Peptides against a protein of PDB entry 5VJI. Designs and how they scored, part 1

No score or structure here was measured in a lab: all are predicted.

Target 1, 62 residues: chain A of PDB entry 5VJI
Amino acid sequence: NTLVVLHKSGLLEITLKTKELIRQNQATQAELDQLKEQTQMFIEATKSRAPQAWAKLQASLT
Unless a header shows other numbers, all headers, positions and changes below count from the first letter of the chain.
Peptide ipSAE was made for these designs. It is ipSAE averaged over its two directions, with the distance scale d0 held at 1.0 Angstrom where the peptide's residues are scored. Compare it between designs on one protein only; published cut-offs may not apply.
The geometry check fails a fold that doesn't show the stated peptide or that is severely misdrawn somewhere.

## One batch from the design tools (peptide; made by RFdiffusion4, then SolubleMPNN)

Design b1_p8_1_s3
Fold by OpenDDE base, seed 3:
Structure b1_p8_1_s3 (fold): chain B 62 residues (1-62), chain A 8 residues (1-8)
Amino acid sequence: as target 1 above (62 residues)
Amino acid sequence: QEALQLVS
């Protein structure tokens, strides 16, 4: 059947690996976005010197 | 169809 053909041709492995790489990329991107947000909060806290901004940053790091 | 179910 079609699945057997895909398996024997190697295309199934490539497809599954590609899917996994996309998933990993999405997870890494999410972590990167979080770090960017935390960095921005740090910058804003430094600029404003407002206690509220530092509190917001601290809350994000927990 | 079965192949699609496996990949999805």
Scores: peptide ipSAE 0.044, ipTM 0.691, DockQ to the pose 0.078
Fold by OpenDDE base, seed 2:
Structure b1_p8_1_s3 (fold): chain B 62 residues (1-62), chain A 8 residues (1-8)
Amino acid sequence: as target 1 above (62 residues)
Amino acid sequence: QEALQLVS
């Protein structure tokens, strides 16, 4: 069947590996986005000098 | 279809 052909050709392995790499990329991107958000909160905290901004940053790091 | 379901 089609699955057997894909397996024997090596295309199945490549497809599954590609899917996994996409998943890993998405996870890494999420971590990067979180870091960007935390960095922005840090910048805002330094600008405002408001205790609330620092509290918000601290909460995000928990 | 089985192969497509597997990679989904």
Scores: peptide ipSAE 0.045, ipTM 0.690, DockQ to the pose 0.080
Fold by OpenDDE base, seed 1:
Structure b1_p8_1_s3 (fold): chain B 62 residues (1-62), chain A 8 residues (1-8)
Amino acid sequence: as target 1 above (62 residues)
Amino acid sequence: QEALQLVS
């Protein structure tokens, strides 16, 4: 049984831990992407000085 | 096959 061999060798634990780290990395990357988008909206708001741009930024922070 | 299903 391949699963039994992987378990006894320790490779199963490493594989499962790697999968979890990949999942956590993806979640962190999503948060980072959101922050980058919010930062861009902030930059645009400061450049335009338009109330609409600030309102858009404020809505994104909810 | 069983091992692949577990880690997927």
Scores: peptide ipSAE 0.045, ipTM 0.693, DockQ to the pose 0.081
Fold by OpenDDE base, seed 5:
Structure b1_p8_1_s3 (fold): chain B 62 residues (1-62), chain A 8 residues (1-8)
Amino acid sequence: as target 1 above (62 residues)
Amino acid sequence: QEALQLVS
């Protein structure tokens, strides 16, 4: 039984933990990407003096 | 295949 062998060897736990770490990494990366986008919109708003740029930033923060 | 199914 392959599953039993994986369990007894500890590889099952490692595999499941690895999957969870990948999932957590992806979630953290998504948050980071969102923050980067918001930062860029903030920079553009300060540079452009355009009300539209501030509106875009405001929308992203809701 | 069964082991991979349970892990995935």
Scores: peptide ipSAE 0.045, ipTM 0.689, DockQ to the pose 0.081

Design b1_p8_7_s2
Fold by OpenDDE base, seed 3:
Structure b1_p8_7_s2 (fold): chain B 62 residues (1-62), chain A 8 residues (1-8)
Amino acid sequence: as target 1 above (62 residues)
Amino acid sequence: LEELRKLQ
Protein backbone atom coordinates (compact mmCIF):
# COMPACT_ATOMS: atom_id res chain seq x y z
CA ASN B 1 0.00 0.00 0.00
CA THR B 2 1.07 3.68 -0.40
CA LEU B 3 1.81 4.05 3.34
CA VAL B 4 4.31 1.13 3.28
CA VAL B 5 6.06 2.68 0.24
CA LEU B 6 6.24 6.10 1.96
CA HIS B 7 7.61 4.53 5.14
CA LYS B 8 10.28 2.47 3.34
CA SER B 9 11.40 5.46 1.23
CA GLY B 10 11.79 7.72 4.31
CA LEU B 11 9.20 10.14 2.85
CA LEU B 12 6.78 9.44 5.71
CA GLU B 13 9.33 10.66 8.28
CA ILE B 14 10.02 13.77 6.17
CA THR B 15 6.26 14.41 5.81
CA LEU B 16 5.65 14.07 9.57
CA LYS B 17 8.66 16.28 10.37
CA THR B 18 7.47 18.88 7.82
CA LYS B 19 3.99 18.89 9.41
CA GLU B 20 5.55 19.46 12.85
CA LEU B 21 7.84 22.24 11.52
CA ILE B 22 4.81 23.95 9.92
CA ARG B 23 2.98 23.75 13.28
CA GLN B 24 6.00 25.19 15.14
CA ASN B 25 6.40 27.92 12.50
CA GLN B 26 2.72 28.88 12.89
CA ALA B 27 3.11 29.08 16.70
CA THR B 28 6.30 31.18 16.42
CA GLN B 29 4.66 33.44 13.82
CA ALA B 30 1.66 34.01 16.14
CA GLU B 31 4.03 34.94 19.02
CA LEU B 32 5.93 37.29 16.67
CA ASP B 33 2.69 38.93 15.47
CA GLN B 34 1.58 39.40 19.10
CA LEU B 35 4.95 40.96 20.00
CA LYS B 36 4.68 43.23 16.94
CA GLU B 37 1.21 44.38 18.06
CA GLN B 38 2.42 44.95 21.65
CA THR B 39 5.36 46.95 20.26
CA GLN B 40 2.94 49.10 18.24
CA MET B 41 0.75 49.67 21.34
CA PHE B 42 3.91 50.66 23.26
CA ILE B 43 4.88 53.16 20.53
CA GLU B 44 1.35 54.64 20.54
CA ALA B 45 1.36 54.84 24.36
CA THR B 46 4.68 56.77 24.30
CA LYS B 47 3.38 59.16 21.59
CA SER B 48 -0.07 59.88 23.04
CA ARG B 49 0.95 60.04 26.73
CA ALA B 50 -2.71 59.06 27.30
CA PRO B 51 -3.48 56.74 30.26
CA GLN B 52 -5.91 54.82 28.01
CA ALA B 53 -3.10 53.82 25.62
CA TRP B 54 -1.05 52.47 28.56
CA ALA B 55 -4.15 50.63 29.84
CA LYS B 56 -4.59 49.05 26.36
CA LEU B 57 -0.94 47.92 26.37
CA GLN B 58 -1.26 46.51 29.90
CA ALA B 59 -4.39 44.56 28.91
CA SER B 60 -2.45 42.99 25.97
CA LEU B 61 0.31 41.73 28.32
CA THR B 62 -2.13 39.65 30.41
CA LEU A 1 -2.43 1.77 11.30
CA GLU A 2 -0.48 3.77 13.96
CA GLU A 3 1.57 5.65 11.30
CA LEU A 4 -1.64 6.51 9.43
CA ARG A 5 -3.02 7.92 12.72
CA LYS A 6 0.14 10.11 13.03
CA LEU A 7 -0.59 11.68 9.61
CA GLN A 8 -4.09 12.74 10.69
Scores: peptide ipSAE 0.058, ipTM 0.682, DockQ to the pose 0.063
Fold by OpenDDE base, seed 5:
Structure b1_p8_7_s2 (fold): chain B 62 residues (1-62), chain A 8 residues (1-8)
Amino acid sequence: as target 1 above (62 residues)
Amino acid sequence: LEELRKLQ
């Protein structure tokens, strides 16, 4: 059984750990992308005297 | 192969 060979070689553990690290990296990347977007909206709100830019930022922080 | 698919 290929699974038994992968388990006994330690490659299954490495594969499963790698899959989990990829998943965690994807989650962290999504949080970073959201923070970058919020930062851009904050910069736009500070440059603009328009209440609409502040309303857009506030809506993104909920 | 089938037992590997169950772990994915």
Scores: peptide ipSAE 0.047, ipTM 0.651, DockQ to the pose 0.069
Fold by OpenDDE base, seed 4:
Formats: structure tokens, C-alpha cells, sequence
Structure b1_p8_7_s2 (fold): chain B 62 residues (1-62), chain A 8 residues (1-8)
């Protein structure tokens, strides 16, 4: 049974851990991309001094 | 079956 061999070799644990690390990496990457976008909106708000750019930043933080 | 569900 291939699953029994995979389990006994420890490769099943490595495979499951790798899947979980990929999932965690994807979640952390999404948070990082959101923070980058919010940072860009903050930079644009500070440059333009336009009330609309501050309103756009505020909407992204809600 | 349970270990296969953990891979999905």
C-alpha cells in the first residue's frame, strides 16, 4: 500500500507540512500585498493633498 | 481514507 509506505518513511508528514506552509505563505503574501496597496494610497494622499485621496485611504482601512 | 482527506 503506497500510503502506508509514505507514512512509514515520514514523507506523508513532510507533504502535509509543505501543504500547510504553502497555505500560510499565500495568506502572508495576501496581507503583504494589502499593506503595500495601503502604503501606496497613503503616499498618494500625502502627495496630492486632495480630500478624495484621503477618503480612498480611509475606505481601504475600514 | 482519512489521510487521503488530509491531502485534499
Amino acid sequence: as target 1 above (62 residues)
Amino acid sequence: LEELRKLQ
Scores: peptide ipSAE 0.058, ipTM 0.681, DockQ to the pose 0.062
Fold by OpenDDE base, seed 1:
Structure b1_p8_7_s2 (fold): chain B 62 residues (1-62), chain A 8 residues (1-8)
Amino acid sequence: as target 1 above (62 residues)
Amino acid sequence: LEELRKLQ
């Protein structure tokens, strides 16, 4: 049985840990992408001085 | 069976 061989070799534990690390990396990447977008909206709000750009930034922080 | 369920 392939599953028994994977378990006995330690490769199952490595596979499960790798899956969890991929999931954590994806979550951290999504948070980083959100922060990059919020940073861009902040830069645009400071440049434009327009109330609408500040309202757009405020909506992104909810 | 249980370890296979953990991979899904």
Scores: peptide ipSAE 0.058, ipTM 0.683, DockQ to the pose 0.062

Design b1_p8_7_s3
Fold by OpenDDE base, seed 2:
Structure b1_p8_7_s3 (fold): chain B 62 residues (1-62), chain A 8 residues (1-8)
Amino acid sequence: as target 1 above (62 residues)
Amino acid sequence: LEELRKLS
């Protein structure tokens, strides 16, 4: 069947590894996006000098 | 088709 052909050709291993790499990339991207957001909140806190902005940043770090 | 589902 198709799966047997993919396995014997080596394409199955490549396909599964690619899927895992995509998953890892997505997880890393999510962490990066979170860091970007936290960085923006820090910048806004320093600019506004408002205690509410610092509270918002602190909440994001918990 | 059933064998292909093993990829997910």
Scores: peptide ipSAE 0.050, ipTM 0.658, DockQ to the pose 0.070
Fold by OpenDDE base, seed 5:
Structure b1_p8_7_s3 (fold): chain B 62 residues (1-62), chain A 8 residues (1-8)
Amino acid sequence: as target 1 above (62 residues)
Amino acid sequence: LEELRKLS
């Protein structure tokens, strides 16, 4: 069957590894996006000088 | 469909 052919050819291993790498990449991208947002909140906190902006930043870090 | 499920 198709699965047996994929396994014997080595393509199954590559496919599964690719799937895992995509998952890991998505997780890393999410962390990067979070860091970018936290950086923006830091910038806004410095601009506003408002305690609420600093509180928002602190909440995002916990 | 069963073969496809094994890949997931």
Scores: peptide ipSAE 0.048, ipTM 0.651, DockQ to the pose 0.071
Fold by OpenDDE base, seed 4:
Structure b1_p8_7_s3 (fold): chain B 62 residues (1-62), chain A 8 residues (1-8)
Amino acid sequence: as target 1 above (62 residues)
Amino acid sequence: LEELRKLS
């Protein structure tokens, strides 16, 4: 079947590796997005001097 | 096709 052909050609390994790389990329992107959000909260905390903004930042870092 | 779906 097609799976056997993919395996014998080496394309299955490439396909699985590509899938894993996509997964890792998605995970890294999520971490990056979180860092961006935390950075924004830090900026807002420094600008507002409001205790609530610092509390919000602190909560995000837990 | 069914065997390919196992990759997901």
Scores: peptide ipSAE 0.050, ipTM 0.663, DockQ to the pose 0.075
Fold by OpenDDE base, seed 1:
Structure b1_p8_7_s3 (fold): chain B 62 residues (1-62), chain A 8 residues (1-8)
Amino acid sequence: as target 1 above (62 residues)
Amino acid sequence: LEELRKLS
């Protein structure tokens, strides 16, 4: 069957590794997006000098 | 198709 052919050719291993790399990339991207959001909150906190903005940033870092 | 579902 197709699965046996994929296994013997080595393509199954490559496919599974690719799937895992995609998952890891998505996780890293999510962390990067969070850092970008936190950076924006930091910028806003420095601009406004409002304690509420710093509180919002602090809450995001938990 | 059934064998390919094992990749999930």
Scores: peptide ipSAE 0.050, ipTM 0.661, DockQ to the pose 0.072

Design b1_p8_7_s4
Fold by OpenDDE base, seed 2:
Structure b1_p8_7_s4 (fold): chain B 62 residues (1-62), chain A 8 residues (1-8)
Amino acid sequence: as target 1 above (62 residues)
Amino acid sequence: LEELRKLA
C-alpha cells in the first residue's frame, strides 16, 4: 500500500521528522513572542514610570 | 488511504 511505499522510500521518516520540526518551531516561536511581549512591557514601564505599567510587567512574569 | 489518514 501507499504507506509501505512511503516507508521503504524514506519519505515517511522525512514526513514525520518534518512534522516534529514544525511542532518544535511553533513552540519556540511562541516562547519568543512571549519574550518580545515581556520586553515591550519592560520598555513601556521604564518610559511611562507609571505604577500600572510595572504591575502589568510583574503579572506577565508569573 | 486509510493508513495515511492515521498520520494526520
Scores: peptide ipSAE 0.041, ipTM 0.628, DockQ to the pose 0.072
Fold by OpenDDE base, seed 4:
Structure b1_p8_7_s4 (fold): chain B 62 residues (1-62), chain A 8 residues (1-8)
Amino acid sequence: as target 1 above (62 residues)
Amino acid sequence: LEELRKLA
């Protein structure tokens, strides 16, 4: 079957590795997005100097 | 093709 052909050709290994890399990329992107959000909260906290903005940032880090 | 779909 097709799976056997993929295995024997080495393409199955490449396919599985690609799938894993996509998963890792998605996880890293999520972490990056979180960091971007935290950075924005930090910028807002520095601009407003309001305790509420700092509390919001602190809550995001815990 | 069905076996390939299982990899997704």
Scores: peptide ipSAE 0.038, ipTM 0.636, DockQ to the pose 0.080
Fold by OpenDDE base, seed 5:
Structure b1_p8_7_s4 (fold): chain B 62 residues (1-62), chain A 8 residues (1-8)
Amino acid sequence: as target 1 above (62 residues)
Amino acid sequence: LEELRKLA
């Protein structure tokens, strides 16, 4: 059984840990992307001083 | 591989 061999060698633990780290990285990346988008909306709001831009930013924060 | 997928 390949799974048994993988477990006994310690590679299963590494594989599962790697998967978890990838998942965590993806979650962190999503948060980072959201922050980047919110930052851009803030920049646009400050540049334009248009109510619509501030409304867009506000909507993203809710 | 299928059993591995179940555990992961």
Scores: peptide ipSAE 0.046, ipTM 0.669, DockQ to the pose 0.068
Fold by OpenDDE base, seed 1:
Structure b1_p8_7_s4 (fold): chain B 62 residues (1-62), chain A 8 residues (1-8)
Amino acid sequence: as target 1 above (62 residues)
Amino acid sequence: LEELRKLA
């Protein structure tokens, strides 16, 4: 079947590795997005100097 | 393709 052909050709290994790399990339991107949001909260906290903004940042870091 | 989805 198709799976056997992919395995024998070596393409199955490449396909599975590619999928894993995509998954890792997506996980890293999610971490980056979180960091970007935390950075924005930090910028807002420094601008407002309001304890509420710092509390919001603190909550995001817990 | 269905078998690939099961493995990956």
Scores: peptide ipSAE 0.047, ipTM 0.678, DockQ to the pose 0.068

## One batch from the design tools (peptide; made by RFdiffusion4, then SolubleMPNN)

Design b1_p10_5_s1
Fold by OpenDDE base, seed 4:
Structure b1_p10_5_s1 (fold): chain B 62 residues (1-62), chain A 10 residues (1-10)
Amino acid sequence: as target 1 above (62 residues)
Amino acid sequence: EVQAQLAALQ
């Protein structure tokens, strides 16, 4: 059957590893996007000197 | 085992 052929060819292992790498990439991308947002809030806090901007940044880091 | 790999794929 197709599953046995995929297993014996090594393609099943590659497929499973690819799925896991995609998942890890998505998780890392989400962390990167969060860091970008936090960086932007830091920039805005330094520009405005408004206590509310620093409070927003602090809330994002908790 | 092939069945375990199939379960992990889903």
Scores: peptide ipSAE 0.069, ipTM 0.760, DockQ to the pose 0.014
Fold by OpenDDE base, seed 3:
Structure b1_p10_5_s1 (fold): chain B 62 residues (1-62), chain A 10 residues (1-10)
Amino acid sequence: as target 1 above (62 residues)
Amino acid sequence: EVQAQLAALQ
């Protein structure tokens, strides 16, 4: 039984932990990408000085 | 134990 061999070798625990770390990394990466986008909207708002650009940034922060 | 680990892998 492959599952029993993986359990007894400790590889199943490593596999499950790796899966969880991948999930956490994906979540953190998504948050980072969102922050990068918000930073870009902030830069554009600062450059344009247009109320519409600030409104766009404000909407993204909800 | 093994059954619980299999369920967690899914």
Scores: peptide ipSAE 0.071, ipTM 0.763, DockQ to the pose 0.014
Fold by OpenDDE base, seed 5:
Formats: C-alpha cells, sequence, structure tokens
Structure b1_p10_5_s1 (fold): chain B 62 residues (1-62), chain A 10 residues (1-10)
C-alpha cells in the first residue's frame, strides 16, 4: 500500500507541508503584486495631479 | 488519520 509507505516514511507530511507552503507563497506574491500596483498608482497620482488618480488610489486601499 | 491525509493531498 503506497499511501501507508508514504505515511510511515514521513513523505506524506512533507508533501502536504510543501503544498501548503506553495499556497502561502502564492498568497504572499499576490499581496506583493497588489502593493506594487498601489505604488504605481501613487506615482501616477503625483505625476498627473488629477483628483481622479488619487480617487483610484484611495479605492485600491479600502 | 491516513484517510484525512489522503483527502488533503487531493
Amino acid sequence: as target 1 above (62 residues)
Amino acid sequence: EVQAQLAALQ
């Protein structure tokens, strides 16, 4: 029984932990990408000095 | 326990 062998060897736990770490890495990357986008919106707001650019930034922060 | 781990792997 392959599942029993994986369980007893500890490889099943490592596999499940690896899957969870991949998921967490993906979530952290998404947060980082969002922060990069917000930073870009801030830069554009400072360049344009347009109220609508500040409104877009504000909407992204809520 | 093993069945729960199998379900989590899928």
Scores: peptide ipSAE 0.071, ipTM 0.766, DockQ to the pose 0.014
Fold by OpenDDE base, seed 1:
Structure b1_p10_5_s1 (fold): chain B 62 residues (1-62), chain A 10 residues (1-10)
Amino acid sequence: as target 1 above (62 residues)
Amino acid sequence: EVQAQLAALQ
């Protein structure tokens, strides 16, 4: 049984850990992208001085 | 902790 061989060799554990690390990397990347977007909205709010730009920034801060 | 996380994935 291939699954039994993978389990006993430790390769199944490595595979599952790799899947989790990929998921964690994707989550961290999404947080980073959100921070970049919030930073851009802050920059635009400071440049435009428009109340709507500040409202957009405030709405993004959850 | 890592072992517990791996167990949750199996």
Scores: peptide ipSAE 0.071, ipTM 0.726, DockQ to the pose 0.018

## One batch from the design tools (peptide; made by RFdiffusion4, then SolubleMPNN)

Design b2_p13_8_s1
Fold by OpenDDE base, seed 3:
Structure b2_p13_8_s1 (fold): chain B 62 residues (1-62), chain A 13 residues (1-13)
Amino acid sequence: as target 1 above (62 residues)
Amino acid sequence: LQEELQQLQQQLA
């Protein structure tokens, strides 16, 4: 069957490894995006000097 | 075969 062929050819391992790399990449990208957002909130907080902007940043760092 | 597949999946985890 197809699964046996994929396993014996090594393509299953490559497929599973690729899937894992995609997952890791997505997780890292999500962390990066969060950091970018937090950085933007920090910049806005420093510019506005408004307590609500700092509160928003603080809430994001929980 | 299924056991080998599970073992491979565990190595990737």
Scores: peptide ipSAE 0.045, ipTM 0.687, DockQ to the pose 0.017
Fold by OpenDDE base, seed 4:
Structure b2_p13_8_s1 (fold): chain B 62 residues (1-62), chain A 13 residues (1-13)
Amino acid sequence: as target 1 above (62 residues)
Amino acid sequence: LQEELQQLQQQLA
């Protein structure tokens, strides 16, 4: 049984752990990308001093 | 073999 061999060798556990780490990394990267975008909106709001830029930032933080 | 592959695929999903 190929599955039994993969299990006994430890490769199945490593594969499943690697998959989970990739998933967590992708989730963390998405949070970082969102923070980068929010930071950029904050910079633009500060530069323009326009109420629409602050409204855009506020909407992103809801 | 097909059942073994199906089980592996299900665990990796």
Scores: peptide ipSAE 0.031, ipTM 0.607, DockQ to the pose 0.015
Fold by OpenDDE base, seed 1:
Structure b2_p13_8_s1 (fold): chain B 62 residues (1-62), chain A 13 residues (1-13)
Amino acid sequence: as target 1 above (62 residues)
Amino acid sequence: LQEELQQLQQQLA
């Protein structure tokens, strides 16, 4: 059957590895997006000189 | 076939 062929050919292993790599890529992308948001909060804090903006940034880093 | 695939995936993951 198709499953046996996929397993014996190594394509199943490649598929599972690809799925794991996609998952890792998504996790890394989420970390990057968080860092981008924190960077934006930092920029806004430096521009506004408002204590509230710094407090917001500090809360995001904890 | 889908259940068999899932079982095999669980063994190989």
Scores: peptide ipSAE 0.044, ipTM 0.671, DockQ to the pose 0.015
Fold by OpenDDE base, seed 2:
Structure b2_p13_8_s1 (fold): chain B 62 residues (1-62), chain A 13 residues (1-13)
Amino acid sequence: as target 1 above (62 residues)
Amino acid sequence: LQEELQQLQQQLA
């Protein structure tokens, strides 16, 4: 059947692996975006003498 | 053929 042909050709494995890589890439990108936001909050906390800016940063790191 | 495609789609989901 078609599924067997796709499996034997290796296309099924490539497709499934590609999906997993896309998922991992998306997760890594989300972590990177979070780090960028935390960096921005750190910059703002250093510029601001407001305790609430440091509290906001601390909350993001927990 | 429809069952085969459905199974493939389920595995790819």
Scores: peptide ipSAE 0.029, ipTM 0.603, DockQ to the pose 0.015

## One batch from the design tools (peptide; made by RFdiffusion4, then SolubleMPNN)

Design b2_p17_1_s1
Fold by OpenDDE base, seed 4:
Structure b2_p17_1_s1 (fold): chain B 62 residues (1-62), chain A 17 residues (1-17)
Amino acid sequence: as target 1 above (62 residues)
Amino acid sequence: LQQELQQLQQQLQQALA
């Protein structure tokens, strides 16, 4: 069957490794998105000088 | 990681040959 052929050819290992790399890339992207959001909250806090903006930033850093 | 990618590339090359 197809699975046996993929395993014997080494393509199954390649496929599984590729899937894992995609997962790791997605995790890294999520971290970047979080950092971008935190950066935006920092900018807003500096502009508004409002305690609630700093509280929002502090909550995001937990 | 780079070493793993290199090994993967070699496996792919062998599979296509």
Scores: peptide ipSAE 0.063, ipTM 0.630, DockQ to the pose 0.019
Fold by OpenDDE base, seed 1:
Structure b2_p17_1_s1 (fold): chain B 62 residues (1-62), chain A 17 residues (1-17)
Amino acid sequence: as target 1 above (62 residues)
Amino acid sequence: LQQELQQLQQQLQQALA
């Protein structure tokens, strides 16, 4: 059947591996986006002399 | 990329043979 052909050809393995790589890439991208946001909050906290900015940063790290 | 696709096509053909 079609599934057997896909398996024997290696296309099934490639498809599954591609899906996994996409998933991992998305997870890594989410972490990067979070880091960017935290970095921005840090920058704002350093610029601002307001305690609220530091509180916001601390809340994001907790 | 074209070579890779051609290789995959060849593998598929072998599986169907």
Scores: peptide ipSAE 0.068, ipTM 0.656, DockQ to the pose 0.013
Fold by OpenDDE base, seed 3:
Structure b2_p17_1_s1 (fold): chain B 62 residues (1-62), chain A 17 residues (1-17)
Amino acid sequence: as target 1 above (62 residues)
Amino acid sequence: LQQELQQLQQQLQQALA
C-alpha cells in the first residue's frame, strides 16, 4: 500500500505540511496585497482630502 | 515549490508502481 509506505517513511507528513505552508503563504500574500492597496488608498485620501477618496478607503475596509 | 512538490509526487508514484 503506497499510502502506508508514505506514512511510515514520514514523507506524507512532510508533504501535507508543505502543502499547508504553501496555502498559508498564499493567504498571507493575499492579505499583504490587500493591505498594500488599502495603504495606497489611504495615501491618496490624505493627498486629495476629497471625501470620495475617503469613502473609497472606507468601502475597502468594510 | 508547488511544481517541485508535484514532480516529487510523480517520481514517487513511478518508483512505487
Scores: peptide ipSAE 0.058, ipTM 0.624, DockQ to the pose 0.015
Fold by OpenDDE base, seed 5:
Structure b2_p17_1_s1 (fold): chain B 62 residues (1-62), chain A 17 residues (1-17)
Amino acid sequence: as target 1 above (62 residues)
Amino acid sequence: LQQELQQLQQQLQQALA
């Protein structure tokens, strides 16, 4: 059947691995976006020196 | 990449039909 053919050809493994890589890429991208946001909050905190900005940054680092 | 993978899967289904 189709599944057997895909398995024996190695294509099934490639497909599943590709799906996993996509998932990992999405997770990594989310982490990067979070880091970018935190970095921006840090920059703003250093510029303004306002307690509110530091509090906002602190809240994001929980 | 995800769209490309989906397209590949569709092509395989058609080829094996």
Scores: peptide ipSAE 0.057, ipTM 0.620, DockQ to the pose 0.015

Design b2_p17_1_s3
Fold by OpenDDE base, seed 5:
Structure b2_p17_1_s3 (fold): chain B 62 residues (1-62), chain A 17 residues (1-17)
Amino acid sequence: as target 1 above (62 residues)
Amino acid sequence: LQQELQQLQEQLEAALK
């Protein structure tokens, strides 16, 4: 049947792997965005030296 | 790409019914 042909041809595996790669890419992008935000908070904390800025950074690192 | 892949999967599912 069609499913067997798709499986044996490798198309099914490619499709499933592509879905997984997209998921992983999205997860990695989310981590990068979080790191960028944390980096910005760190920069602001170092510039202002205000306890509030450091507290904000600390809260983000939980 | 994800949207295109989803469309392909839906077409495959429809063909297997």
Scores: peptide ipSAE 0.050, ipTM 0.612, DockQ to the pose 0.015
Fold by OpenDDE base, seed 1:
Structure b2_p17_1_s3 (fold): chain B 62 residues (1-62), chain A 17 residues (1-17)
Amino acid sequence: as target 1 above (62 residues)
Amino acid sequence: LQQELQQLQEQLEAALK
């Protein structure tokens, strides 16, 4: 059947590995986006010198 | 990329034999 052919050809393994790599890439991208946001909050906190900005940053880290 | 696709096609053909 089709599934057996896909398995024997290696295409099934490639497909599954590709799906896993996409998942990992998405997770890593989410972490990067979070870090970018936190970095921006840090920059704003340093510029504003306002306690509220530092409080916002602290809330994001906890 | 074309070479990779060709290799995959050959693997598929081999599996069909």
Scores: peptide ipSAE 0.057, ipTM 0.651, DockQ to the pose 0.013
Fold by OpenDDE base, seed 3:
Structure b2_p17_1_s3 (fold): chain B 62 residues (1-62), chain A 17 residues (1-17)
Amino acid sequence: as target 1 above (62 residues)
Amino acid sequence: LQQELQQLQEQLEAALK
């Protein structure tokens, strides 16, 4: 049984841990990208002082 | 985290001996 061999060798644990790390990395990257976008909207809002820019930022934070 | 991965690798190596 391949699964048993993988488990006994520890490779299964490594594989599962790796997959989890990849997932966490992807989630963190998505959060960072969102934060970067929100930061940019904040910068633009401060520059323009236009209510619509602040509204756009506020909408992104909901 | 790196330490955990190292431990996992060592476990694999030990199992192959």
Scores: peptide ipSAE 0.069, ipTM 0.654, DockQ to the pose 0.017
Fold by OpenDDE base, seed 4:
Structure b2_p17_1_s3 (fold): chain B 62 residues (1-62), chain A 17 residues (1-17)
Amino acid sequence: as target 1 above (62 residues)
Amino acid sequence: LQQELQQLQEQLEAALK
């Protein structure tokens, strides 16, 4: 069957490793997006000088 | 990781021959 052929050719290992790399990339992207959001909250806190904005930033860093 | 990727690339090349 197809699965046996993929395993014997080594393509199954390549496929599984590729899937894992995609997963890791997605995790890294999520961390980057979080950092971008935190950066935006920091910018807003510095502009507004409002305690609420700093509280929001502090909550995001937990 | 780079070594693993190199091994996978070699396996792919071997499979295409």
Scores: peptide ipSAE 0.061, ipTM 0.642, DockQ to the pose 0.018

